# Ledger of designs, part 92: peptides against a protein of PDB entry 6B4J

Target 1, 315 residues: chain A of PDB entry 6B4J
Amino acid sequence: DITMQWYQQLQDASMQCVLTFEGLTNSKDSQAKKIKMDLQKAATIPVSQISTIAGSKLKEIFDKIHSLLSGKPVQSGGRSVSVTLNPQGLDFVQYKLAEKFVKQGEEEVASHHEAAFPIAVVASGIWELHPRVGDLILAHLHKKCPYSVPFYPTFKEGMALEDYQRMLGYQVKDSKVEQQDNFLKRMSGMIRLYAAIIQLRWPYGNRQEIHPHGLNHGWRWLAQILNMEPLSDVTATLLFDFLEVCGNALMKQYQVQFWKMLILIKEDYFPRIEAITSSGQMGSFIRLKQFLEKCLQHKDIPVPKGFLTSSFWRS

## One batch from the design tools (peptide; made by RFdiffusion4, then SolubleMPNN)

Design b1_p17_7_s1 (from b1_p17_7, 5 letters changed)
Fold by OpenDDE base, seed 3:
Structure b1_p17_7_s1 (fold): chain B 315 residues (1-315), chain A 17 residues (1-17)
Amino acid sequence: as target 1 above (315 residues)
Amino acid sequence: SLEEDIALIEKRYEELE
């Protein structure tokens, strides 16, 4: 399976990255520890500062991240920080930055769906300039949300239930599995972030270049989902999230083919979702149903709420 | 490939018609 090979390659690359900077992370040297913390803050704080407030602020954040990744010194926590402070600094920063982007999907976007767009446009722009960060974003995303690949992890003989739950994307703490609503909320955030990344380009970059991970991957994702058996609650939730965020972009890009796919979802796939939906899971099902019906009726997918406009970039 | 995925969707759509 080409998809699974791709998944594994990204995971392997991520693991190799971790191994590369183990010297920095495992060092007992006080200076190395300080450098590690400074680099970690420099990589993650700018991402946490991303907001929907002003395009100018977003540009400043982007420039700071890009400068850091380019080996230039940046100010962080009142200190000058550079990846050149340690031979493993760049790998470490790229890994932590990518991890933080996915974490913002998991946390910020999960709670505030509109936050997907400013985070995604920065991530896309950084990915364009720093492909390794993009690969690491995918690696982190796929690990936390296998549905973003997509694939459904299988229980293997001898596997602990908790390990299986973690593979499915659940958080397990103190032998307590995460509540389904919280799980779905986190998965939704990550899928929404991904759906935003694949459609957005940093407006101040070289837009003549091909998107490093564009809408074709969105089409692939949908095709793969439709070729899989639905999971209760999960499929309805994430399919809605994905279509709400990038459906308009897919419609514009693929036109008639998009509508054929949407009809296929409604007529073929949706009944399969219904068949596995319990009375307690009707919320996600109904939401998807209403969305599909509305879109088919109006022959339009609305622009998602929070989509960045020209006015945003002028602020 | 993307082309194969598109073709698969088209095929399934035709089967539903």
Scores: peptide ipSAE 0.026, ipTM 0.627, DockQ to the pose 0.877
Fold by OpenDDE base, seed 1:
Structure b1_p17_7_s1 (fold): chain B 315 residues (1-315), chain A 17 residues (1-17)
Amino acid sequence: as target 1 above (315 residues)
Amino acid sequence: SLEEDIALIEKRYEELE
């Protein structure tokens, strides 16, 4: 399976990255520990500062992240920090930055769906300039949300139940599995972030270049989802999240083909989702149904709430 | 490929008509 090969390649690259900077992470030297903490803060704090407030602020954050990745010194916590402070500094920062972007999907976007767009446009712009960060974003995303690949992890003989639950994306703490609503909320946030990344480009970059991970990957994602058996609650939830965020962009890009896909979902895939939906899970199913019916009736998919407008960039 | 995925969707759509 080509998709699984791609998944594994990204996971292997991520693992190799971790091994590359293990000297920095495992060092007991006080100076190395300080450098590690400074680099971690420099990589993650700017991402946490991303907001929907002003385009100018977003540009400052982008420039700071790009500067750090370019080997230039940046101010963090009142100190000058550079990836050149340690031979493994760049690899570490790229990994932690990518991890933080995905974490913002998992936490911030999960709670505030509109936050997907400012985070995604920064991530997309950084990905364009730093492809390795993009690969690591995918690796982190795929690991936390296998549905973003998409694939459904299978239970293998001899596997611990908790490990299987973690593979599915659940958090397991003290032998207690995460509640389904919290799980779906986190998965939704990550899918929404992904759906935003594939459609957004940093406006101050070289727009002549092809998007490093564009809408063609969104089309692929949909095609793969439709070729898979639906999972109860999960498929209906994430399909809605994806289409709500990037459906308008896909409609504009693929036009008639996009509408054929929506009709296929309504006429062929919906009955399959319904067949596996319990009475307690009807909420997600109904939400998807209502969304698709509205879109098909109006022959339009609305621009998602929180989409960045020209006025935002003049702010 | 993207083209193959598109073709698959189109084929399925035609089968539903």
Scores: peptide ipSAE 0.024, ipTM 0.633, DockQ to the pose 0.878
Fold by OpenDDE base, seed 5:
Structure b1_p17_7_s1 (fold): chain B 315 residues (1-315), chain A 17 residues (1-17)
Amino acid sequence: as target 1 above (315 residues)
Amino acid sequence: SLEEDIALIEKRYEELE
């Protein structure tokens, strides 16, 4: 399976990255620990500062992240920080930065869907300039949300239940599995972030270049989802999230083909979702149904709430 | 491939018509 090979390759690359900077992360040296913490803060704090407030602020954040990744010193916590402070500094920062983008998906976007767009446009822009960060974003995303690949992890004989739950993307702490609503909320956030990344380009970059991970991957994702048996509650939820965020962009890009796909979802795939939907899960199903019916009736997919406009970039 | 995935969707759509 080509998809699973791709998944595994990204996971392997991520693992190799971790091994590369293990010396930095495991060092008992006081100076090394300080450097590690400084680099971690320099990588993650700017991402946490991303907001929907002003385009100018977003540009400052982008420039800071790019400068850090380019080996330039940046101010963080009142100190000058550079990836050159340690031989493993760049790999560490790339990994932590990518991890933080995905965390913003599962936390910030999960709670505030509109936050997907400013985070995604920065991530996309950084990905364009630093492809390794993009690969690591995918690796982190895929590991936390296998549905972003997409695939549904299977239980293997001899596997611990907790390990299987973690593979499915659940958080398990003290032998307690995460509540389904919280799980779906986090998965939704990550899918929404992904759907935003694949459609957005940093406006101050070279737009003539091909998007490093563009809408073609969105089309692939949909195709693969539709070729899979639906998973109870999960498929209806995430399919809605994905289409709400990037459906407008897909419509504009693929036009008639997009509408064929949407009709296929309604006429062929929906009955399959319905067949596995329990009475307690009807909310997600109904939401998807209403969305599809509205879109087909109006022959339009609305621009998602929070989409960045020209006025945002002038602020 | 993406092209194959697109083709598959198109084929399924045609079968439904």
Scores: peptide ipSAE 0.027, ipTM 0.650, DockQ to the pose 0.854
Fold by OpenDDE base, seed 4:
Structure b1_p17_7_s1 (fold): chain B 315 residues (1-315), chain A 17 residues (1-17)
Amino acid sequence: as target 1 above (315 residues)
Amino acid sequence: SLEEDIALIEKRYEELE
């Protein structure tokens, strides 16, 4: 399976990255510890500062992240910080930065869907300039949300239940599995972030270049989902999330072919979702139903709430 | 590939008609 090979390759690359900077992370030297902390803060704090308020502020954040990844000194916590302070600094920063982007999907976007767009446009722009960060974003995303690949992890003989639950994307703490609503909320945030990344380009870059992970991956994702049996509650939830965020972009890009796909979803795939939906899971199902019906009726998919406009970039 | 994915969707759509 080519999809699973791709998944595994990204996971392997991520693991190798961790091994590469193990010296920095495991060091007992006081200076190394300080450098690690400074680099971690320098990588993650700017991402946490991303907001929907002003394009100018977003540009400043982008420039700071790019400068850090380029080996230039940046101000963080009142100190000058550079990846050159340690031979493993760049690998560490790339890993932590990628991890933080995915965490923002998992946390911030999960709670505030509009936050997907400013986070995604920065991630996309950084990915364009730093491909390794993009690969690491995918690795983190795929690990936390296998449905973003997409694939549904299967239980294997001899596997511990908790390990299986973690593979599915659930958080398990103190032998307690995460509640379904919280799980779906986190998955939704990550899918929405991904759907935003694949359609957005940093406006101050070379937009003539091919998107490093563009809408073609959105088309692929939908095709793969449609080739899979639906999963109870999960498929209805995430399919809605994905289409709400990037459906308009897909419509514009693929036009008639997109509508054929949408009709296929409504007429063929949707009944399959219905067949596995219990009475307690009707919320996600009904939401998807209403969305599909509305889009087909109006022959339009609305621009998602929070989509960045020209006015945003002038602010 | 994207082409293969498009073809697959088109084929499935035609089968529904």
Scores: peptide ipSAE 0.026, ipTM 0.653, DockQ to the pose 0.853; fails the geometry check

Design b1_p17_7_s2 (from b1_p17_7, 7 letters changed)
Fold by OpenDDE base, seed 5:
Structure b1_p17_7_s2 (fold): chain B 315 residues (1-315), chain A 17 residues (1-17)
Amino acid sequence: as target 1 above (315 residues)
Amino acid sequence: MLEELKKQIEERYEKLK
């Protein structure tokens, strides 16, 4: 189907990107190794420095990333680093940068939900200026969290159980699959980051331009979820995460149509979730239930905690 | 009512593909 074709196209593009910089990554030359490490640090360290503390600091980080991607030298680890140091430097940096954004969803946002917004606004701004980075963000996100597409990977005949578990997004180390709570925590972080990206624009860019991956993709995601049978625990968890982060934005954008969607979720889809929810999975189920009921009752979805305000950008 | 809502949602979904 069209969704799977899109998924595969992004994965293919990501794989092709990896192939383009194999010379850099597989080089045994000491200088090439040094360049690789310098570029990797230059691409990833600024992303790790993103915080909710001050808008001015966030701008500095953005400018540094943009400068690097633009072929300008940047200071990293006390050294001047540029993507021009190697012919594969730009491709490598774009790939590693995109990977790091998704990793911050998987780790930082998973533990601190409010971190989604500063990370997302930088990612969105960089995506606007560097579309290839955006495509690579999606590729990394989709691979780690197929539910962000969304689709549920299926077990194929002859497939190893561990490979299937990895396709589902589970981490498998030493033949041990991660616990369900840790899995859901990571998936939640990535979904929350995605939900933030699709609604945020970098305030110092050209806001008159169309968002490169905007709220229409949020609507698409919800519609696609509704066309899928729910997955035990996963669907309830991630649907809540998504709606909590971008529900307010979707409400503002789609208005009456959004409420129709929400009613459909509550009246038609939610019973299907209930039917597959065990007594041990009631936490996610109840949380989604309460959220939907409150939103429908009040005819409002609250602005998510951590949403960036004008005061943040003045700091 | 729900069927009509589904139709409307599906129509929007298809337009976004």
Scores: peptide ipSAE 0.066, ipTM 0.777, DockQ to the pose 0.084
Fold by OpenDDE base, seed 3:
Structure b1_p17_7_s2 (fold): chain B 315 residues (1-315), chain A 17 residues (1-17)
Amino acid sequence: as target 1 above (315 residues)
Amino acid sequence: MLEELKKQIEERYEKLK
């Protein structure tokens, strides 16, 4: 189908990117190794420095990332670093940067949900200026969290169980599969980051242009989820995460249509979730239930905690 | 795509009434 084709195209592009900079990554030359490490640090450290503290700091981080991607030298680890140091430098940096954004969803946002917004606004802004980074973000995101596509990977005949588990997004180390709570935590972080990206625009860019991957993709995601059979614990968790982060934006954008969808979720889809929810999974179920009921009762969906305000950008 | 998706949701919604 079209969704799987899109998924595969992004994965193919990502794989092709890796092949493109293979010379840099596999080089045994000491100078090449140094350049690789410098570029990797230059690409990833600024992302790790993203915080909710001050808008001015966020702008500095954005400018640094943009400068790097633009072929300008940047200071990293006390050294001047540029993608021009190696012919494969730009491809490598774009890939590593995109990977790092997704990792921040997987790790930082997973533990601190409010961190989604500053990370997402930088990612969105960079995506506007560097579309390839955006595609690579999607590729990394989709690979780690197929539910962001969304699709549910299927077990194929002859597939190893561990490979299937990895396809589902589980980490498997030393033949031990990740615990469900940790898995869901990571998936939640990535979904929350994605939900933030699709609604945020970098305030210092040309906002007259269409968002490169905007709220229409949020609508698509929800529609696709609703057309899929729910997965135990996963669907309830991620649906809540998505709606909590971007529901307010979707409400403002789609208005009556959004509420029809929310009613559909509550009246049609939620019972299907309930039917597959075990007693041990009631946490996510109850959370989604309470959220839906509250939103429908008040005819409002709250602005998510951590949403960036005007005061943030003046700090 | 978006309009079709909206239509699908609308149709499903109407079936609930």
Scores: peptide ipSAE 0.231, ipTM 0.869, DockQ to the pose 0.869
Fold by OpenDDE base, seed 1:
Structure b1_p17_7_s2 (fold): chain B 315 residues (1-315), chain A 17 residues (1-17)
Amino acid sequence: as target 1 above (315 residues)
Amino acid sequence: MLEELKKQIEERYEKLK
């Protein structure tokens, strides 16, 4: 399977990255520990500061991240920090930055769906300038949310149940599995972030270049989902999340072909979702149903709430 | 890949008519 090979390659690259900066992370030297912490903060704090408030602030955050990745010193926690402070600094920062973007999907976007857009546009812009960060974003995203690939992890002989649950994306702590609602909330956040990334371009970059991971991946995602058996509650939830965030963009890009896809979802795939939906899971099912019916009736997919407008960039 | 995926969707769509 080409998709699984690609996924494995991403995971291997991510693992190799971790090995590359292992010296920094495992160092017992006080100075190295300090550098590590400073670099980690410099990489992650700007991402946490991303908000829907003002475009000017977003630009400042972007510039800081880009400067850091470019080997320039940046101010963090009242100190000057640079990736040049350690030979493994750049790899470490790229990894931690990518991890943080995905974490914002998992946490911030999960709780505030509109936050997907400012986070995604920064991520997309950084990805354009620093492709390795993009690959690491995908690696982190797909590991935490295999449904973003998409694939469904399978139980292997000899595997512990907890490990399988983790592979599915559940958090397991002290032999307690995460509640389904919390699981779906986190998965939703990550899917929404992904759906935003593939459609957004940083407005201050060279927009003449092709998006490093654009809407063609959105089409691929939908096509792959339609070729898979639906999972109870999961498929209905994430399909809705994906379409709500990037459906408008896909409609504009693929036009008639997109509507054929949407009809196929409604007429062919949706009954398969229905067949596996229990009475207790009707919420996600009904939400998807209503969304599809509304879109087909109006022959339009609305621009998602939180989509960045020209007025945002002038603020 | 994209064109092939589009074709697959088209074929499935046509079967619904």
Scores: peptide ipSAE 0.243, ipTM 0.873, DockQ to the pose 0.829
Fold by OpenDDE base, seed 4:
Structure b1_p17_7_s2 (fold): chain B 315 residues (1-315), chain A 17 residues (1-17)
Amino acid sequence: as target 1 above (315 residues)
Amino acid sequence: MLEELKKQIEERYEKLK
């Protein structure tokens, strides 16, 4: 189907990118190794410095990332670093930067949900200026969280169980599969980051341009989820995460149509989730239930905690 | 794509009435 074709195209592009900078990553030359490490640090450290503290700091981080991607020298670790130091430098930096954004969803947002917004607004702004970074973000996101596409990987004959588990998004280390709670926590973080990206625009960019991956993809995601059979615990968890983060934005954008969707979720889809929910998984189910009931009762979805306000950008 | 998705959701919603 079209969704799977899109998924595969992004994965192929990501794989081709890796092949392109393989010379840099596999080089035994001391200078090449140094350049690689400097570029990796220059790409990833600014992302790790993103915080909810001040808009001015966020702008500095954005400018640094943009400068690096634009071929300008940046200071990193006390050294001047540029993608021009190696012919494969730009491809490498774009890949590592995209990877780091997704990793921040997987780790930082997973632990601190409010962190989704400052990370997402930087990612969105960079995506607008550097579309390849956006494609690579999607590729990394889709690979780590197939539910962000969304699709459910299937077990194929002859496939190793561990490989299947990895395809589902589980981490497998030393033949031990990740615990379900940790898995869901990571998936939640990535979904929340994605839900934030699709609704945020960098305020210092050209707002007249169309969002490179906007709220229409949020609608697409919900529609696709509703066309799929729910997965135990996963669907209830991620549907809640998605709606909590971008539900308000979707409500404002699609108005009556959004409420029709929400009613459809509550009346038609929710019973399907209930049917596959075990007694030990009632927590996620109840959380989603309470959220939906509250939103429908009040005819409102609250602005998510951590949403960036005008006061943030003046700080 | 978006219009088709909207239509699909609306059709499903109407079936609930």
Scores: peptide ipSAE 0.230, ipTM 0.866, DockQ to the pose 0.818

Design b1_p17_7_s3 (from b1_p17_7, 7 letters changed)
Fold by OpenDDE base, seed 5:
Structure b1_p17_7_s3 (fold): chain B 315 residues (1-315), chain A 17 residues (1-17)
Amino acid sequence: as target 1 above (315 residues)
Amino acid sequence: DIEELQKKIEERYKKLE
């Protein structure tokens, strides 16, 4: 399976990255510990500062992240920090930065869907300049949300239930699995972030270049989903999330082919979702239904709420 | 025809891999 091979390759690359900076992370030396913490803060704090408030602030954040990844010193926590402070510094920062982008999907976007766009445009721009960060974003995303690949992890003989639950993307703490609503909320955030990344380009970069992970991956994702049996509640939820965020962009890009896909979803795939939907899960099902019906009726998919406009970049 | 649509979608998918 090509999709699973791709998944595994990204996971292997991520694991290899972790191994490369183990010297930094496992060091008992006080200076190394300090450097690690400084680098971690320098990588993650700017991402946490991303907001929908002003384009100028977003540019400042982008420039800071790019400077850090370029080996330039940046100010963080009142200190000058550079990846050159340790031989494993760059690998560590790339990994932690990518991890933080995905965490913002899991946490911030999950709670505030409109936050997907400013986070995504920064992530896309950084990915364009630093491809390794992009691969690591995918690796983190795929591990936390296998539905972003997409695939459904299978239970293997001898596997602990908790491990299987974690593979499915559930958080398990003290032998307690998270509630379904919280799980879906986190998955939704990550899918929405991904859907935003694949359609956005950093406006101050070279837009003539091909998107490093563009809308073709959105098309692939939809096609792959349609070739899979639906999963109860999950498929209806995430399919809606994905289409709400990137459906307009896909419509513009693929035009008639997109509408053919949407019809296929409505006529063929949707009944399969219905067949596995319980009465208690009708919320996500109905939401998807209404979205599809409205889009097909109006022959349009609305621009998602929070989409960045020219006015945002002038602020 | 849903089958025809599916085929077209799958063909597009394969080209994107």
Scores: peptide ipSAE 0.167, ipTM 0.774, DockQ to the pose 0.084
Fold by OpenDDE base, seed 4:
Structure b1_p17_7_s3 (fold): chain B 315 residues (1-315), chain A 17 residues (1-17)
Amino acid sequence: as target 1 above (315 residues)
Amino acid sequence: DIEELQKKIEERYKKLE
């Protein structure tokens, strides 16, 4: 399976990255520890500062992240920080930055859906300039949300139940599995972030270049989902999240083909989702149904709330 | 392969027509 090979390749690359900077992370030297913490803060704080407030602020954040990744010194916590302070600094920063982007999907976007767009446009722009960060974003995303690939992890003989639950994307702490509503909320945030990344380009970059992970991956994702059996509650939730965020962009790009897919979802795939939906899970199903019916009736998918406009970039 | 998946979708769609 080509999809699974791609998944595994990204996971392997991520694991190799961790091994590469293990010297930095495991060092007992006080100076190395200080450098590690400074680099971690320099990589993650700018991402946490991303907001929907002003395009100018977003540009400043982007420039800071790009400068850091380019080996230039940046100010963080009142100190000058550079990846050149340690031979493993760049690998460490790329990994932590990618991890933080996905974490913002998992946490910030999960709670505030409109936050997907400013985070995604920065991630996309950084990915364009730093492909390794993009690969690491995918690796982190796929690990936390296998449905973003998409694939459904299978239970293997001899596997611990907790390990299987983690593979499915659940958090397990102190032998307690995460509640379903919290799980779906986190998955939703990550899918929404992904759906935003694949459609957005950093406006101050070279737009003549092909998007490093563009809408064709959105089309692939939908196609793959439709070729898979639906999962209870998960499929209805994430399909809605994905279409709400990138449906308008897909409609514009694929036109008639997109509408054929949407009809296929409504007429063929919906009954399959319904068949596995319990009475307690009907909310997610109804939400998806209403969305699709509205879109088909109006022959339009609305621009998602929070989509960045020209006015945003002038602020 | 996006093309392969698209073909599968098209085949399914034709069956619904």
Scores: peptide ipSAE 0.251, ipTM 0.838, DockQ to the pose 0.791
Fold by OpenDDE base, seed 2:
Structure b1_p17_7_s3 (fold): chain B 315 residues (1-315), chain A 17 residues (1-17)
Amino acid sequence: as target 1 above (315 residues)
Amino acid sequence: DIEELQKKIEERYKKLE
């Protein structure tokens, strides 16, 4: 399975990265600990500052992240911080930065769907300049949200139930599994972020370059989902999230082919979702239904709320 | 996977025509 091979390769690369900077993370030296903390803050704080307020502020954040990844000193917490302070500094920063982008999907986008776009455009721009960060974003995303690959983790013989639940993307703390609504909320945030990344380009970059992980991956994702048996509540939720965020972009890119796919979803795949939907899960099902019907009726997919406009970049 | 999907789409449309 090519998809699973790709998944495993990304996970292996991520694990290798962790091993590479293990010396920095496990150091008992006071100076190394200080450097680690400074680098962690320098990598993560700018991402947390991403907002929908002004394009100029977003540019500043992007430049700061790019400078850090380029080995230039940046100001963080009143200190000058550089990845050159430790031989493992760059690997550590790339890993933590990628992790933070995914966390913003899991937390910020989950709570505020519109936040997907400013986060995604920065992530896309950084990915274009720093491909390793992009691979690590995918690795983190796939691990937290296997549905972003997509694949459904299977229970293996001898596996603990809690471990299986974690593989499915659930948080398990003190032997208590996360509530379904919270789980779906987090998964939605990550899928929405991914759907935004694959369609957005940093406007101050070289637009002649090919998107490092573009809409073709969105098409692949849909194809893979449609070739899989639906999961109760999960499939309806995430399919809606994905189409709401990137459906307009896919429509523009693939045109008639996109509409053929949408009809296939409505007529052939949707009944399969319905067949596994319980009365208590009708909310996500109805939402997807209404979205598909509206889009097919109007022959249009709306631009998602929060999509960055020219006015945003002029602020 | 994409090719398989494309085939399914085409087959579906042929039935609708």
Scores: peptide ipSAE 0.148, ipTM 0.796, DockQ to the pose 0.402; fails the geometry check
Fold by OpenDDE base, seed 1:
Order: C-alpha cells, then sequence, then structure tokens
Structure b1_p17_7_s3 (fold): chain B 315 residues (1-315), chain A 17 residues (1-17)
C-alpha cells in the first residue's frame, strides 16, 4: 500500500531526526540544557502567538521563525538564540516547531476552528522554505491523527489495549481512556488544520512555485476515505470537518469532478455511514447530512469562517 | 495513485447514474 509506505517513511524520518538530536536532549550538561530550553522556546513561542488579529503581526511571527530556521539569531525571552549554539540545534528546532504546529491543531484549532487559517498559512509558508519542517509536520500529524493519512490502525496480536487506543489517537492516562467527545474534538482540530494547510499559500513568498503539499493531497485524502469502510462517529465527524474547511477550495479547483465526488459521498458513502451510526452518534451524522444537502442544493460550498481575506493582510 | 483512485471514483459514480 503506497499510502502506508508514505506513512512509514515519514515516521522513519521523524524517528531519525529524534536520534540525530538525542545528544542535545539527553545531555546532562547545564549549558546544553539551557541551550535546549532556549531553542525550544524560540521555536514554539512564536507559533503560540499566532492569532487572527492582524496580518502584520503574523508576518512578524513568520519572519522570526524563518530567521531562526535560517541560522540567524532571534530574540526569545530576552535572549539572543540561534540554532548554531549546538550542532544538533537545527534538527531539534525543526522537530519542535513541527510538533508545535500540530499541537496547535490539537488544542487551539480544536477549541477555535477559525484559528486553523492563520496557523496553516504560517505552516505552509515555512514548509515552502523548509521542506523538512513540512515532512515533520506530517509525521507528527499522522502519529497523533492516523485519520489524516488516512488509515485505521489495526489491533495486533499481543498488543496492549492501551497501546492500541493510543495508536487510534486516544490519550490514555493512568489507565483511563480519553472521552470520545474530547478525542473527536482533538482529531477535528488536526484535520481542520491539515485541510487549511493544503489550500493556503504564504502571500509574501514566491507564489510561482507549486504548493509543497497542495490540494491534490486533499483530493487524495477524500478518495482514500471513500475507499475505506467508515468508522463509527469518526468518519462522519472528520469528513464534515475536512469539507467545511477545504470544500470550497476543492470545488474551485476540481469543478465538475468535485461535484461528482460529493454526489458519490451523498448517495453511496453516506448510507454506509448511516448503517454504522448508533442513536447516540446521530449528531455528527446529521451535521454531515445537512452540510451535504445544503451544498448540493445550493450548488456551492461556502468559504469557511475564519478564511483570511485581503483586509486581514492589510491590517 | 491519485489517478487510480480517481478512476475508481468515476467508475463508481457511473454505476449510480
Amino acid sequence: as target 1 above (315 residues)
Amino acid sequence: DIEELQKKIEERYKKLE
């Protein structure tokens, strides 16, 4: 399976990255620990500062992240920080930055769906300039949300139930599994972030270049989902999230083909979702149903709430 | 891979017509 090979390659690359900077992370030296913490803060704080408030602020954040990744010193916590402070600094920063982007999907976007767009446009822009960061974003995303690949992890013989639950994306703490609503909320955030990334380009970059991970991956994702058996509650939830965020962009790009896909979803795939939906899970099902019906009726998919406009970039 | 998937989708769609 080509999809699974791709997944595994990204996971292997991520693992290799971790091994590369293991010296920095495992160092007992006080100076090394300080450098590590400074680099971690320099990588992650700017991402946490991303907001929907002003395009100018977003540009400043982008420039800071790019400068850091370019080996230039940046101010963080009142200190000058550079990846050159340690031979493993760049790899560490790339990894932590990518991890933080995904975490913002998991946390911020999960709670505030509109936050997907400013985070995604920065991530996309950084990905364009630093492809390794993009690969690491995918690796982190895929690990936390296998549905973003998409694939459904299978239980293997001898596997602990908790480990399987973690593979499915659940958080397990003290032998307690995360509640389904919280799980779906986190998965939704990550899918929404992904759906935003694949459609957005940093406006101050070289727009003549092909998107490093563009809408063709969105089309692939939909195609793959449709070729899979639906998973109870999960499929209906995430399919809605995905279409709400990037459906308009997909419609514009694929035109008639997109509408054929949408009809296929409604007429063929949706009954399969219904067949596995329990009475307690009707909320996600109904939401997807209403969305599909409205889109087909109006022959349009609305621009998602929070989509960045020209006015945002002038602010 | 994408093209193959698209083909499958198109074939499936034709069955619904």
Scores: peptide ipSAE 0.139, ipTM 0.801, DockQ to the pose 0.775

